Peptides against a protein of PDB entry 2L9B. Designs and how they scored, part 15

Target 1, 91 residues: chain A of PDB entry 2L9B
Amino acid sequence: ANFLSQKFPELPSGIDVNINMTTPAMMISSELAKKPKEVQLKFLQKFQEWTRAHPEDAVSLLELCPQLSFVTAELLLTNGICKVDDLIPLA
Target 2, 91 residues: chain A of PDB entry 2L9B as posed
Amino acid sequence: ANFLSQKFPELPSGIDVNINMTTPAMMISSELAKKPKEVQLKFLQKFQEWTRAHPEDAASLLELCPQLSFVTAELLLTNGICKVDDLIPLA

## One batch from the design tools (peptide; made by RFdiffusion4, then SolubleMPNN)

Design b1_p12_3_s1 (from b1_p12_3, 5 letters changed)
Fold by OpenDDE base, seed 2:
Structure b1_p12_3_s1 (fold): chain B 91 residues (1-91), chain A 12 residues (1-12)
Amino acid sequence: as target 1 above (91 residues)
Amino acid sequence: SEISEWLKELLS
């Protein structure tokens, strides 16, 4: 029983990262920036609500997909919702 | 699930 397959079916396959040209973090940031602010904010809101409603699943997801932690942090920072200093205690 | 749809919208 795969948690990701059961709880999050049909997720996108993702994109390849050229490690010779950029870091994975840079690539993620670039792709996120392509999304409209409306989409970014909607995700943050819905993800927050979902996390509150499903805390155990949220923990499991973030453990299995640590990239999502970066995504969330990046969106919070780039949209001015929090500052880097706010994340220091979590690092 | 809804979270899957949100992820698709964000990441696709």
Scores: peptide ipSAE 0.266, ipTM 0.818, DockQ to the pose 0.621
Fold by OpenDDE base, seed 4:
Structure b1_p12_3_s1 (fold): chain B 91 residues (1-91), chain A 12 residues (1-12)
Amino acid sequence: as target 1 above (91 residues)
Amino acid sequence: SEISEWLKELLS
């Protein structure tokens, strides 16, 4: 099971993002939820801007730190920026 | 480094 399977068990199966992130993702998610919405949104904004400005570094970072991919997805979902259906291709 | 600081703020 991956992030999508954990959070949205009704989603169709596909290519797993990272089967090893299930438990770590749960822990990260709980920590994220403790942060004020403003902090979450600020991170998303800054990370988005940084990613666009430094795409090569962003790719490298996400490859090195797959947990950051979860963080991003979780924040997008919980803040209503991304819908479940938008993530189906990643499942 | 900026990312590190943002992550620190987000996850600490």
Scores: peptide ipSAE 0.250, ipTM 0.804, DockQ to the pose 0.311
Fold by OpenDDE base, seed 1:
Structure b1_p12_3_s1 (fold): chain B 91 residues (1-91), chain A 12 residues (1-12)
Amino acid sequence: as target 1 above (91 residues)
Amino acid sequence: SEISEWLKELLS
């Protein structure tokens, strides 16, 4: 199993992420984990408010920076805000 | 932008 399968075992199997994306994702995860929980939650709150106010810009940002989709998903999961199954319909 | 600053704080 690759990194994503191990980290998100309840997600659909889909197509495996190539090895060139796996290492960056692991690096991001490690850096996120170093930040205080309060900082992580603050980001999620502000990002949620921003995306609500600027939905078109949010879509553009996530298209340009797919890493941010990973960041958002991981923070939601690691902080217990949602479960892996909750993200499946959005994949 | 504000989003950029939030990202910088999160990922710095």
Scores: peptide ipSAE 0.249, ipTM 0.804, DockQ to the pose 0.267
Fold by OpenDDE base, seed 3:
Structure b1_p12_3_s1 (fold): chain B 91 residues (1-91), chain A 12 residues (1-12)
Amino acid sequence: as target 1 above (91 residues)
Amino acid sequence: SEISEWLKELLS
């Protein structure tokens, strides 16, 4: 058993993506844009709270699923919460 | 956990 299966047994398996970075980023951005703003903001708030409460699990999750880092950054940017320059120190 | 539900809602 691995971390993902143990901590998040109900998560979808996901889909295969191209090995390049452009296509996955485009796909993620497109899918996120389909979600209502309320859902996007709710995720950001809940994910922030969860990360504070479970920092070790959060690190493990983001290491195993780096696409979630992109998701979070994309949501912050598209909702005007921060600018690209604000994320540079984290890169 | 609730985080998995939030992720499912966002990623579905």
Scores: peptide ipSAE 0.259, ipTM 0.815, DockQ to the pose 0.597

Design b1_p12_3_s2 (from b1_p12_3, 5 letters changed)
Fold by OpenDDE base, seed 4:
Structure b1_p12_3_s2 (fold): chain B 91 residues (1-91), chain A 12 residues (1-12)
Amino acid sequence: as target 1 above (91 residues)
Amino acid sequence: SELSKWLAELLS
């Protein structure tokens, strides 16, 4: 198993798409929605804690795995933790 | 990327 699968088993496996692709994004959203809400929230919590402890590594990981940026944003939005306005600086 | 940096900041 790779780093993501081992560290964050809550994620679906085999996600390898460009964040700018509509069809892959739809697929990712669908797969994420199949996970129980509790699992989604657990991932976000663990990822947040890891990000705080390893901010440089978190940036590097998100650059290496652009799909993870989409996953994280999607989960934040769909679970009502983040609003669209919070993502404006990312544009 | 700038996106990843902002996401890291948002989650930190």
Scores: peptide ipSAE 0.079, ipTM 0.673, DockQ to the pose 0.050
Fold by OpenDDE base, seed 5:
Structure b1_p12_3_s2 (fold): chain B 91 residues (1-91), chain A 12 residues (1-12)
Amino acid sequence: as target 1 above (91 residues)
Amino acid sequence: SELSKWLAELLS
């Protein structure tokens, strides 16, 4: 039980990663894809609302939990909300 | 850090 799991239960639980068979990015993408689209969108909605209400805390959280930046970017891309071109300059 | 700031802006 941590802040992320309690505040955003839509996110996958932390699991062990077999680095010999996959990368962390691949694992995250795979786990996210297991969630129904409505759950993915619900997370984005809640995260958007929380970000608007707590903009500085949101930046701090994304810095403390780098994987969350990947999660958010992945969900924005896979749900057609953001284009790859929008993220390329940040890579 | 830049990505986190950008995401915060996008989501805000």
Scores: peptide ipSAE 0.080, ipTM 0.672, DockQ to the pose 0.050
Fold by OpenDDE base, seed 2:
Structure b1_p12_3_s2 (fold): chain B 91 residues (1-91), chain A 12 residues (1-12)
Amino acid sequence: as target 1 above (91 residues)
Amino acid sequence: SELSKWLAELLS
């Protein structure tokens, strides 16, 4: 098991967005939607806490694993926590 | 970093 699956078991496994921006993204969105809202929010909470505690490691991880950026953005948007405009500074 | 800062703020 990789770091992501171990640290954040709430995430779907085996998903990679490196292939293209269309089909993989749709697949990720579909898999995320299968998770209960409580699990989605739990991931966001844990990722927030870890990011605050390990800001430099978080940046490195997001650069190494761009799928994690997509996952986080998708969950923020679908749960109404932020708007697309709020994510622009992260791009 | 700026990225981690923004992410932390968005998640709050």
Scores: peptide ipSAE 0.081, ipTM 0.667, DockQ to the pose 0.053
Fold by OpenDDE base, seed 3:
Structure b1_p12_3_s2 (fold): chain B 91 residues (1-91), chain A 12 residues (1-12)
Amino acid sequence: as target 1 above (91 residues)
Amino acid sequence: SELSKWLAELLS
C-alpha cells in the first residue's frame, strides 16, 4: 500500500475510472460521498493535525498528489466547513 | 508554506 492508503485509511481506495462515462473529479467526489460523514470528518481532522506537524511535507505531498487538494477542498465544502470563496487563496 | 498554513486554518 502507498503512503496515502496507509496514513489516511479513511480515503477511498483507488479505482478504475471509465473516462467515457465520467471525469476523474466526478469519480473522486462520488467515492468520497460514499463515506460516512464521521469518516470524512475524521480524515479532515487527521490531515489537519498532520499538516500542522509536517507543513513542508504537506506541501510536497500536495504537489505530488494534486488529487489530495481536490479531496480536501471537496470535503471542506460538502461538509459545510468553508465556502468556495475561502479556498480562492489556495487555487 | 502558505498553502499548508491555509489548509491547517481551514481545517480548524
Scores: peptide ipSAE 0.085, ipTM 0.676, DockQ to the pose 0.053

Design b1_p12_3_s3 (from b1_p12_3, 5 letters changed)
Fold by OpenDDE base, seed 4:
Structure b1_p12_3_s3 (fold): chain B 91 residues (1-91), chain A 12 residues (1-12)
Amino acid sequence: as target 1 above (91 residues)
Amino acid sequence: SEISQWLAELLS
């Protein structure tokens, strides 16, 4: 099994992105905005906890799914947790 | 998990 199937056995099927209609960044931003702030913050907390517990898997996940880096960054920015300059070292 | 659900929304 690939990394995603192995580490996230409960992962449901993803959703398609129509590149001809929208960009991945726009779609991600739109989907994130649909979620209450409480849900966004809870995701960040859980992702943070998981990352600390599984740092090597976290790196692999972000390499395999670069869009998650964008997701995390946007959640941090839109919730006022960090600024753009804070993300530069990670790019 | 919540992370898995988010991944499903963001991955094609």
Scores: peptide ipSAE 0.067, ipTM 0.629, DockQ to the pose 0.384
Fold by OpenDDE base, seed 5:
Structure b1_p12_3_s3 (fold): chain B 91 residues (1-91), chain A 12 residues (1-12)
Amino acid sequence: as target 1 above (91 residues)
Amino acid sequence: SEISQWLAELLS
């Protein structure tokens, strides 16, 4: 039990990455895909609500856990909530 | 970071 798991139980569990066989991005995408769409959407909903309520904490969290930035972007894209064009300025 | 801030704003 940790902060992330407690606050966002729908978030994929931490898993060791074999960098010789995959990249962190591929690993994250793979693990996210294992979660049902309903779980993915629920996470996004909760994260959105939390972000609105705690905007400064949200920024801090994403700085402390940079993988969450990729997670969020991946979920937004794969669930059709935003387009790649919406994220281009972030590249 | 700027990326974090942008994501936060996007989700807001």
Scores: peptide ipSAE 0.026, ipTM 0.561, DockQ to the pose 0.050
Fold by OpenDDE base, seed 3:
Structure b1_p12_3_s3 (fold): chain B 91 residues (1-91), chain A 12 residues (1-12)
Amino acid sequence: as target 1 above (91 residues)
Amino acid sequence: SEISQWLAELLS
């Protein structure tokens, strides 16, 4: 099994993306915006905890799934935790 | 988990 299947055995099927109508970035932003603030913050907290507990796996995940880097940045920015200038050195 | 659900929704 691949990394995702091993680390996330309960991972449900993804949703369809019509690339002719939207970009992945727009899709991510749209999906995030559907979540209440408390859910977004809870996700950040859980992801932070998991990252701290599994730093090497976190690096591998972010390399394999760069979408998650966008997700994290988007959540940090939209919730006022970081400013764009704070992330520039990491881009 | 919530993180797995988010991954599934965002990684298609």
Scores: peptide ipSAE 0.065, ipTM 0.629, DockQ to the pose 0.375
Fold by OpenDDE base, seed 1:
Structure b1_p12_3_s3 (fold): chain B 91 residues (1-91), chain A 12 residues (1-12)
Amino acid sequence: as target 1 above (91 residues)
Amino acid sequence: SEISQWLAELLS
């Protein structure tokens, strides 16, 4: 089993993105917007706690699943937690 | 985990 299957057995496969008709960013933004703000904030809190407790696994996950980096950034921006300029040093 | 379930609902 690969790293993802072993460490994150319930990680979803995701959905296919037809880049000829839309962008991954657009699709992610659309899907995130379907979740209530309370759910979005709760996710961020749990993800923050998890990454703090499991920093190496978090780095590996975000490296192997770069879409999650976008998810995190999008949630931070859309919920007013940070500004675009705050993310520049991390890019 | 809760994170996995959240992601599953979002991305599946």
Scores: peptide ipSAE 0.054, ipTM 0.626, DockQ to the pose 0.621

Design b1_p12_3_s4 (from b1_p12_3, 4 letters changed)
Fold by OpenDDE base, seed 3:
Structure b1_p12_3_s4 (fold): chain B 91 residues (1-91), chain A 12 residues (1-12)
Amino acid sequence: as target 1 above (91 residues)
Amino acid sequence: SEISKWLAELLS
C-alpha cells in the first residue's frame, strides 16, 4: 500500500488502472465515491484536525503528495461542503 | 498532465 493509504486508512488502497479504459482521475473519483459517506466525512474531519494541529507538516505533506489536495477537494465538493468557486483561490 | 501523474501515484 502507498504512503497515503497507510497514513489515512479511509482513503482507497492502490489499485490496478487500465489506462486504455479509464483515466487515473476518473478512477480515483470512482473509488472515493465507493466509500460510505460516514467514512468520507471521517477522513475530512481527521485531516482537518491534523492540519490545524500540524500546519507546517500539512503544508509539507501536500507539497510532497499533491494528489491529496485533489482527494480533499473532491470530497469537499461531492459532499456539498464547498462549491467549486470556493476552491478557485487555492488552485 | 501533472494532475494525472499525481493521481496515478495515489492509485499505485
Scores: peptide ipSAE 0.032, ipTM 0.579, DockQ to the pose 0.105
Fold by OpenDDE base, seed 5:
Structure b1_p12_3_s4 (fold): chain B 91 residues (1-91), chain A 12 residues (1-12)
Amino acid sequence: as target 1 above (91 residues)
Amino acid sequence: SEISKWLAELLS
């Protein structure tokens, strides 16, 4: 019942990562992959539209929730929307 | 690491 879950319900719920059994990146990738492709794409669409409409708020949100940057990059890559090389300059 | 902390919670 936070801003992210309300605004972007397509995202996984806030789940604690057991880093003793897996890396956070692997955990996030796994949880994202459980969502149907159409849900993943819906999130990307909504997030893109929101960031365009609220660029400063988007920056603040990504600073507040750094994991969201990884989520977005992961979804872009796994859905073939961009290549790793496309993201390197942004890192 | 800080990155690990950031990723320790899945969009909480």
Scores: peptide ipSAE 0.035, ipTM 0.586, DockQ to the pose 0.062
Fold by OpenDDE base, seed 2:
Structure b1_p12_3_s4 (fold): chain B 91 residues (1-91), chain A 12 residues (1-12)
Amino acid sequence: as target 1 above (91 residues)
Amino acid sequence: SEISKWLAELLS
C-alpha cells in the first residue's frame, strides 16, 4: 500500500477511468459519494491536522498527487464547509 | 507555504 492509502484509509482506492464514458472528476465525485458522511468528515479532519502539522509535506503531496486537491475541494463543497468562491485563491 | 495555510483555513 502507498502512503495515501496507509495515511488516509478513508479515501477510495484508485480505479481505472474510461475517459470515453466519463471524466476523472466525475469518477472521483462518484467514488467519494459512496463513502458515508462520517468517513468523509474523518478524512477532512485528519487531513486538516496533518496539513497544519506538516505544511511543507502537504504542499509536496498535493503537487505529487493533484487528484488529492480535487478530493479535498469536492469534500469541502459537498459537506458545506466552504463555497466555490473560497477555493479561488487555491487555483 | 501559502497553499498549506489556505487549506488549513478552509478545513477549519
Scores: peptide ipSAE 0.090, ipTM 0.671, DockQ to the pose 0.052
Fold by OpenDDE base, seed 4:
Structure b1_p12_3_s4 (fold): chain B 91 residues (1-91), chain A 12 residues (1-12)
Amino acid sequence: as target 1 above (91 residues)
Amino acid sequence: SEISKWLAELLS
């Protein structure tokens, strides 16, 4: 298993995307929504703690895996933890 | 697409 699968098993497994039928954003949102809320929140907690302990590695990971930024933002928004305006300073 | 590639990597 790769780093993400081992460290954050709450994340969905990678799947093929048919861009003629949907958008990547729609697919990500759909796959995340299949996980129980408790699992989604557990991921956010673990990711938050890891980023606090390893801020430089977190930046590198998000640059290497831009989709993870979307995942994190989507989970924060859909679980009502933050609002769109809270993300503006990070743009 | 680049986004699909990113997703495949993250979710693989």
Scores: peptide ipSAE 0.024, ipTM 0.559, DockQ to the pose 0.096; fails the geometry check

Design b1_p12_4_s1 (from b1_p12_4, 7 letters changed)
Fold by OpenDDE base, seed 5:
Parts: sequence; structure tokens; C-alpha cells
Structure b1_p12_4_s1 (fold): chain B 91 residues (1-91), chain A 12 residues (1-12)
Amino acid sequence: as target 1 above (91 residues)
Amino acid sequence: SSELSQWLAELL
């Protein structure tokens, strides 16, 4: 039980990564894809709302949990909310 | 992270 799992239960639980068979990015993408679309969208909605309400905390969280930036980008792309070109300036 | 959070806040 941690902040992320409690606040955003839509996110996959942490699991061991087999580095010989995949990369962390591939693992994250795979785990995210296992979640229903509505759950993915719910996470984005909740994360956006939380970010609006706690902008400085959101920055701190993204710095402490860099994988969350990847998660957010991946979900935005895979759900057709934005395109890769939209994210380039943010990298 | 600041740019991403700010961008996300206005996207959806």
C-alpha cells in the first residue's frame, strides 16, 4: 500500500521485470494494455483532476516517479487523445 | 515534469 496505489488504483501493481525478455517500457505498456479502456480513461481523468488541484504536488510526484510520465504519455497515445508530435516538446 | 503536468491539466 502506497500513495499511488491508493490514490490511483487504476494503475497496474508493481511486478518484477524480466530484463532478459523485455524492457521496462515494454512491460509497462503491456500491463497498461491489460486494463479496460474505461479504466485507462478513468485514470487519466483522475490524474488530470488531481494535477489541477495540486499542481506542485503533481510536479513532485512526476519527479519522484518518472515512470508515471511514461504511463501518462502511453495512455494518451494509445487512446488517441494526442499524437507523438504533441508530446515532443514535453520530452 | 512541470511542462507535462501543466499540459495534462488542460488537455482532457
Scores: peptide ipSAE 0.288, ipTM 0.826, DockQ to the pose 0.054
Fold by OpenDDE base, seed 1:
Structure b1_p12_4_s1 (fold): chain B 91 residues (1-91), chain A 12 residues (1-12)
Amino acid sequence: as target 1 above (91 residues)
Amino acid sequence: SSELSQWLAELL
């Protein structure tokens, strides 16, 4: 398994996206929603703890895997942890 | 990405 799958098994395995029928963002959102809320929150907790311990690696990972930035934002929003306005200064 | 990671690190 790749780093993400091994380190963060709470994430969806992934799926091929047909951009002619849907957007990658919509597909990711759909796959995330299939995970129990407890699993979603556990991912956020683990990712936060890892980011605190490895800040430089976290930056590199988010740059290398921009989908992970979307995942993070989506989970924060859908679980009511933050509002859209809270993300504006981060864009 | 740096700002997002820094923000996330302090959020929860």
Scores: peptide ipSAE 0.287, ipTM 0.826, DockQ to the pose 0.054
Fold by OpenDDE base, seed 2:
Structure b1_p12_4_s1 (fold): chain B 91 residues (1-91), chain A 12 residues (1-12)
Amino acid sequence: as target 1 above (91 residues)
Amino acid sequence: SSELSQWLAELL
């Protein structure tokens, strides 16, 4: 298993996307929504803790896996932890 | 990514 699968098993496994049916963003959102809320929140907690402990590695990971930025934003929004306007400075 | 990671570290 790759680093993400090992470190953050709460994340859904990658799947092929049919661009005629959906966009990658829509697919990610859909797959995330299939996970129980508890699992979603657990990922956020673990990711935050890891980021606090390894800030440089967190930057590298987000650059390597830009979809992870989307995942994080999506989970924060859908779980009511932040609002869209809160993410504007990060764009 | 740097700002996002820093923001996340402080959010929850």
Scores: peptide ipSAE 0.286, ipTM 0.826, DockQ to the pose 0.054
Fold by OpenDDE base, seed 4:
Structure b1_p12_4_s1 (fold): chain B 91 residues (1-91), chain A 12 residues (1-12)
Amino acid sequence: as target 1 above (91 residues)
Amino acid sequence: SSELSQWLAELL
């Protein structure tokens, strides 16, 4: 298991994407939606706590794993925690 | 990434 799987087990494991049938973003959204809402929210809570405790490592992780930025944004939006306009300053 | 992590730290 890698760092993400060990630290944040709420995340789905990685799978191959068939580019002829879907996009990576669509696949990520689909896999996230398979998790119960409680699991999705638990990930966000744990990720926030880790980010607060390790801000420099959080920056590095998001740079190394840009998919994680999409995951975070997707979960925030789909769970009604923020709106698209709230993400504009982060671009 | 820095902006996102800083923003996330305060959001929830």
Scores: peptide ipSAE 0.287, ipTM 0.827, DockQ to the pose 0.054

Design b1_p12_4_s3 (from b1_p12_4, 5 letters changed)
Fold by OpenDDE base, seed 3:
Structure b1_p12_4_s3 (fold): chain B 91 residues (1-91), chain A 12 residues (1-12)
Amino acid sequence: as target 1 above (91 residues)
Amino acid sequence: SSEVSQWLKELL
């Protein structure tokens, strides 16, 4: 067992991505768009609160799952309500 | 952190 599975039990395994059909960024954007605005905003709020309370774990998670950095940035951009400096920079 | 895992399950 690795840090990711131990510290973050039951993380979703993700979905298959065929790079010949789409890019990871396109896939992420598409999946995010399937969720209502309320869900998107709730995640942003909760994730920001969690990262502030658990900065070292947040850094570890984002290093191991860099796609989450894109998720957060995409949500900030598409909803147009938050600023980049609301994010915790990677070490 | 099961909380983060749950948020991700709901979002993605």
Scores: peptide ipSAE 0.359, ipTM 0.853, DockQ to the pose 0.706
Fold by OpenDDE base, seed 1:
Structure b1_p12_4_s3 (fold): chain B 91 residues (1-91), chain A 12 residues (1-12)
Amino acid sequence: as target 1 above (91 residues)
Amino acid sequence: SSEVSQWLKELL
């Protein structure tokens, strides 16, 4: 019915973050680090291509799921694609 | 996109 369910069926539910134990950012970073580098790079490539092809849907997704903005930034940084200061204009 | 959902399932 809603945009997320319709445009992005079967999105993963995610992990419940206990902010008293850790920060959401640390939780996301930890989960990403569990995946092979090859998987991380594949996601970046595919997500980049998809974003170019579907810019409006990409904006909507990132607005509704701000966690993904962090995921994208984290992957860009940890895989050496960009540096922290490169992201400042976009923050 | 179902593709995006699948990519996210693999990644997260």
Scores: peptide ipSAE 0.373, ipTM 0.862, DockQ to the pose 0.727
Fold by OpenDDE base, seed 2:
Structure b1_p12_4_s3 (fold): chain B 91 residues (1-91), chain A 12 residues (1-12)
Amino acid sequence: as target 1 above (91 residues)
Amino acid sequence: SSEVSQWLKELL
């Protein structure tokens, strides 16, 4: 078993992206927008706390699931927690 | 972390 299956069992299945009509980023943004702000903020808080407690696993997860980096960035931006300029140094 | 998996299920 690889790292993802061992450390993160029962990850949700992704949804199909119609690349002819949208981009993966647009799809992710759309799905995130369907969730209440409370849910979005809760995720950010919990993920932040988990990351602080498990920095090595967090890095591994983000490396293996780069879409999660986008999710996090999108949530930070759309909720006004950070601005695009804050993310530029990471590019 | 199963907890992370659950958070992702709730979010996405």
Scores: peptide ipSAE 0.374, ipTM 0.862, DockQ to the pose 0.740
Fold by OpenDDE base, seed 5:
Structure b1_p12_4_s3 (fold): chain B 91 residues (1-91), chain A 12 residues (1-12)
Amino acid sequence: as target 1 above (91 residues)
Amino acid sequence: SSEVSQWLKELL
């Protein structure tokens, strides 16, 4: 078993992206938008709390699953929690 | 953690 399987059991395998039909970013944003706002905000809250408690595991997860970085940024932006300019210093 | 996996299942 690899790190992801051990540290994050039952992690969704995800789906393949057909870039001829859409971009990965568009697909992710579309799927996120299908979820209720309450679910989106709940994830942000829980993920923030978990990251604070487990910063090393959080870094490892984001390195192995870079799509989660986009997910987090997209949720922050679409829910009006921050502006694009707020993320620029982190790039 | 398994809890993180559950959050991701709910979101994605």
Scores: peptide ipSAE 0.358, ipTM 0.857, DockQ to the pose 0.716

Design b1_p12_4_s4 (from b1_p12_4, 6 letters changed)
Fold by OpenDDE base, seed 1:
Structure b1_p12_4_s4 (fold): chain B 91 residues (1-91), chain A 12 residues (1-12)
Amino acid sequence: as target 1 above (91 residues)
Amino acid sequence: ASELSRWLKELL
């Protein structure tokens, strides 16, 4: 098992995306939505705590796995933790 | 909830 699977088991397994069939974002959103709300919130909490403890590693991880930025934003939005306008500065 | 949003803004 890779780092992400072991450290954040709440995340769905990664899969290849056929760009002609769907977009990566759509696929990620779909897979995340299959997880119970409690699991989604647990991931956010764990990821935040890990980031606070390992800020430099967190930056490196997000650079290596940009999909994690989308995951985080998606979960914040879908769980009503923030609004789209709150994420504008990130664009 | 607000803390998570703030965290995201600061990290990304």
Scores: peptide ipSAE 0.165, ipTM 0.749, DockQ to the pose 0.051
Fold by OpenDDE base, seed 3:
Structure b1_p12_4_s4 (fold): chain B 91 residues (1-91), chain A 12 residues (1-12)
Amino acid sequence: as target 1 above (91 residues)
Amino acid sequence: ASELSRWLKELL
């Protein structure tokens, strides 16, 4: 298991992706949706707490694993924590 | 909840 799997077990495990059938973003969204709301919120909480404690490492991790930014944004949106308009400056 | 949104915007 890699760092992400060990540190954030709430995240979906890696899966095979058929790029001819769907996009990576859709696959991520689908896998996230399979997790209970409580697990999704727990990840957000843990990731925020870890980021606060390790801000430089968090930036490095987001650069290394851009999918984490998508995951975080997706979970914020799907759980009604923010609106799409709130994320426009990030695009 | 609003704190998470702010956090994301600051980090990204």
Scores: peptide ipSAE 0.160, ipTM 0.745, DockQ to the pose 0.050
Fold by OpenDDE base, seed 4:
Structure b1_p12_4_s4 (fold): chain B 91 residues (1-91), chain A 12 residues (1-12)
Amino acid sequence: as target 1 above (91 residues)
Amino acid sequence: ASELSRWLKELL
């Protein structure tokens, strides 16, 4: 298992995407939605705590794995933690 | 990425 899978087992494993049938965002959203809410929230909590403790590593990870930025935004939105307007500064 | 990182630290 890679670093993400080991550190954040709440995340789904990577999967191939057929870009003619769906978008990467749609696939990510679908896979995330398969996880129980408590697992989704646990990931957010752990990721925030890890980010606070390792801010530079967090930046590096987000640059290495841009899909993780989408994951974070998606989980924040779908769990009602923030609204779309809250993400505007990050665009 | 740095902006998201900072944002995440403060949001939850």
Scores: peptide ipSAE 0.245, ipTM 0.806, DockQ to the pose 0.054
Fold by OpenDDE base, seed 2:
Structure b1_p12_4_s4 (fold): chain B 91 residues (1-91), chain A 12 residues (1-12)
Amino acid sequence: as target 1 above (91 residues)
Amino acid sequence: ASELSRWLKELL
């Protein structure tokens, strides 16, 4: 039913967050880390290819689902694909 | 790797 889950099955499913114990960002990071590196990289590859083919739709999706921007940045950083300085312009 | 970073900058 969820577009993200259907289009990018490599992403983890959403989970309720206990705000007294953690933050959404922490939960996302934790859930992403549970996926094998190969799966994480596969998502990045697929998402990049999709955005290249559908740039306008990609922008709309990122606006509607800001968590996707965090996911992308998190995976880029944790997999050593880029450094924090590379993402500063996005802040 | 560099391409992914550049891609991110362009979209976000």
Scores: peptide ipSAE 0.163, ipTM 0.745, DockQ to the pose 0.051

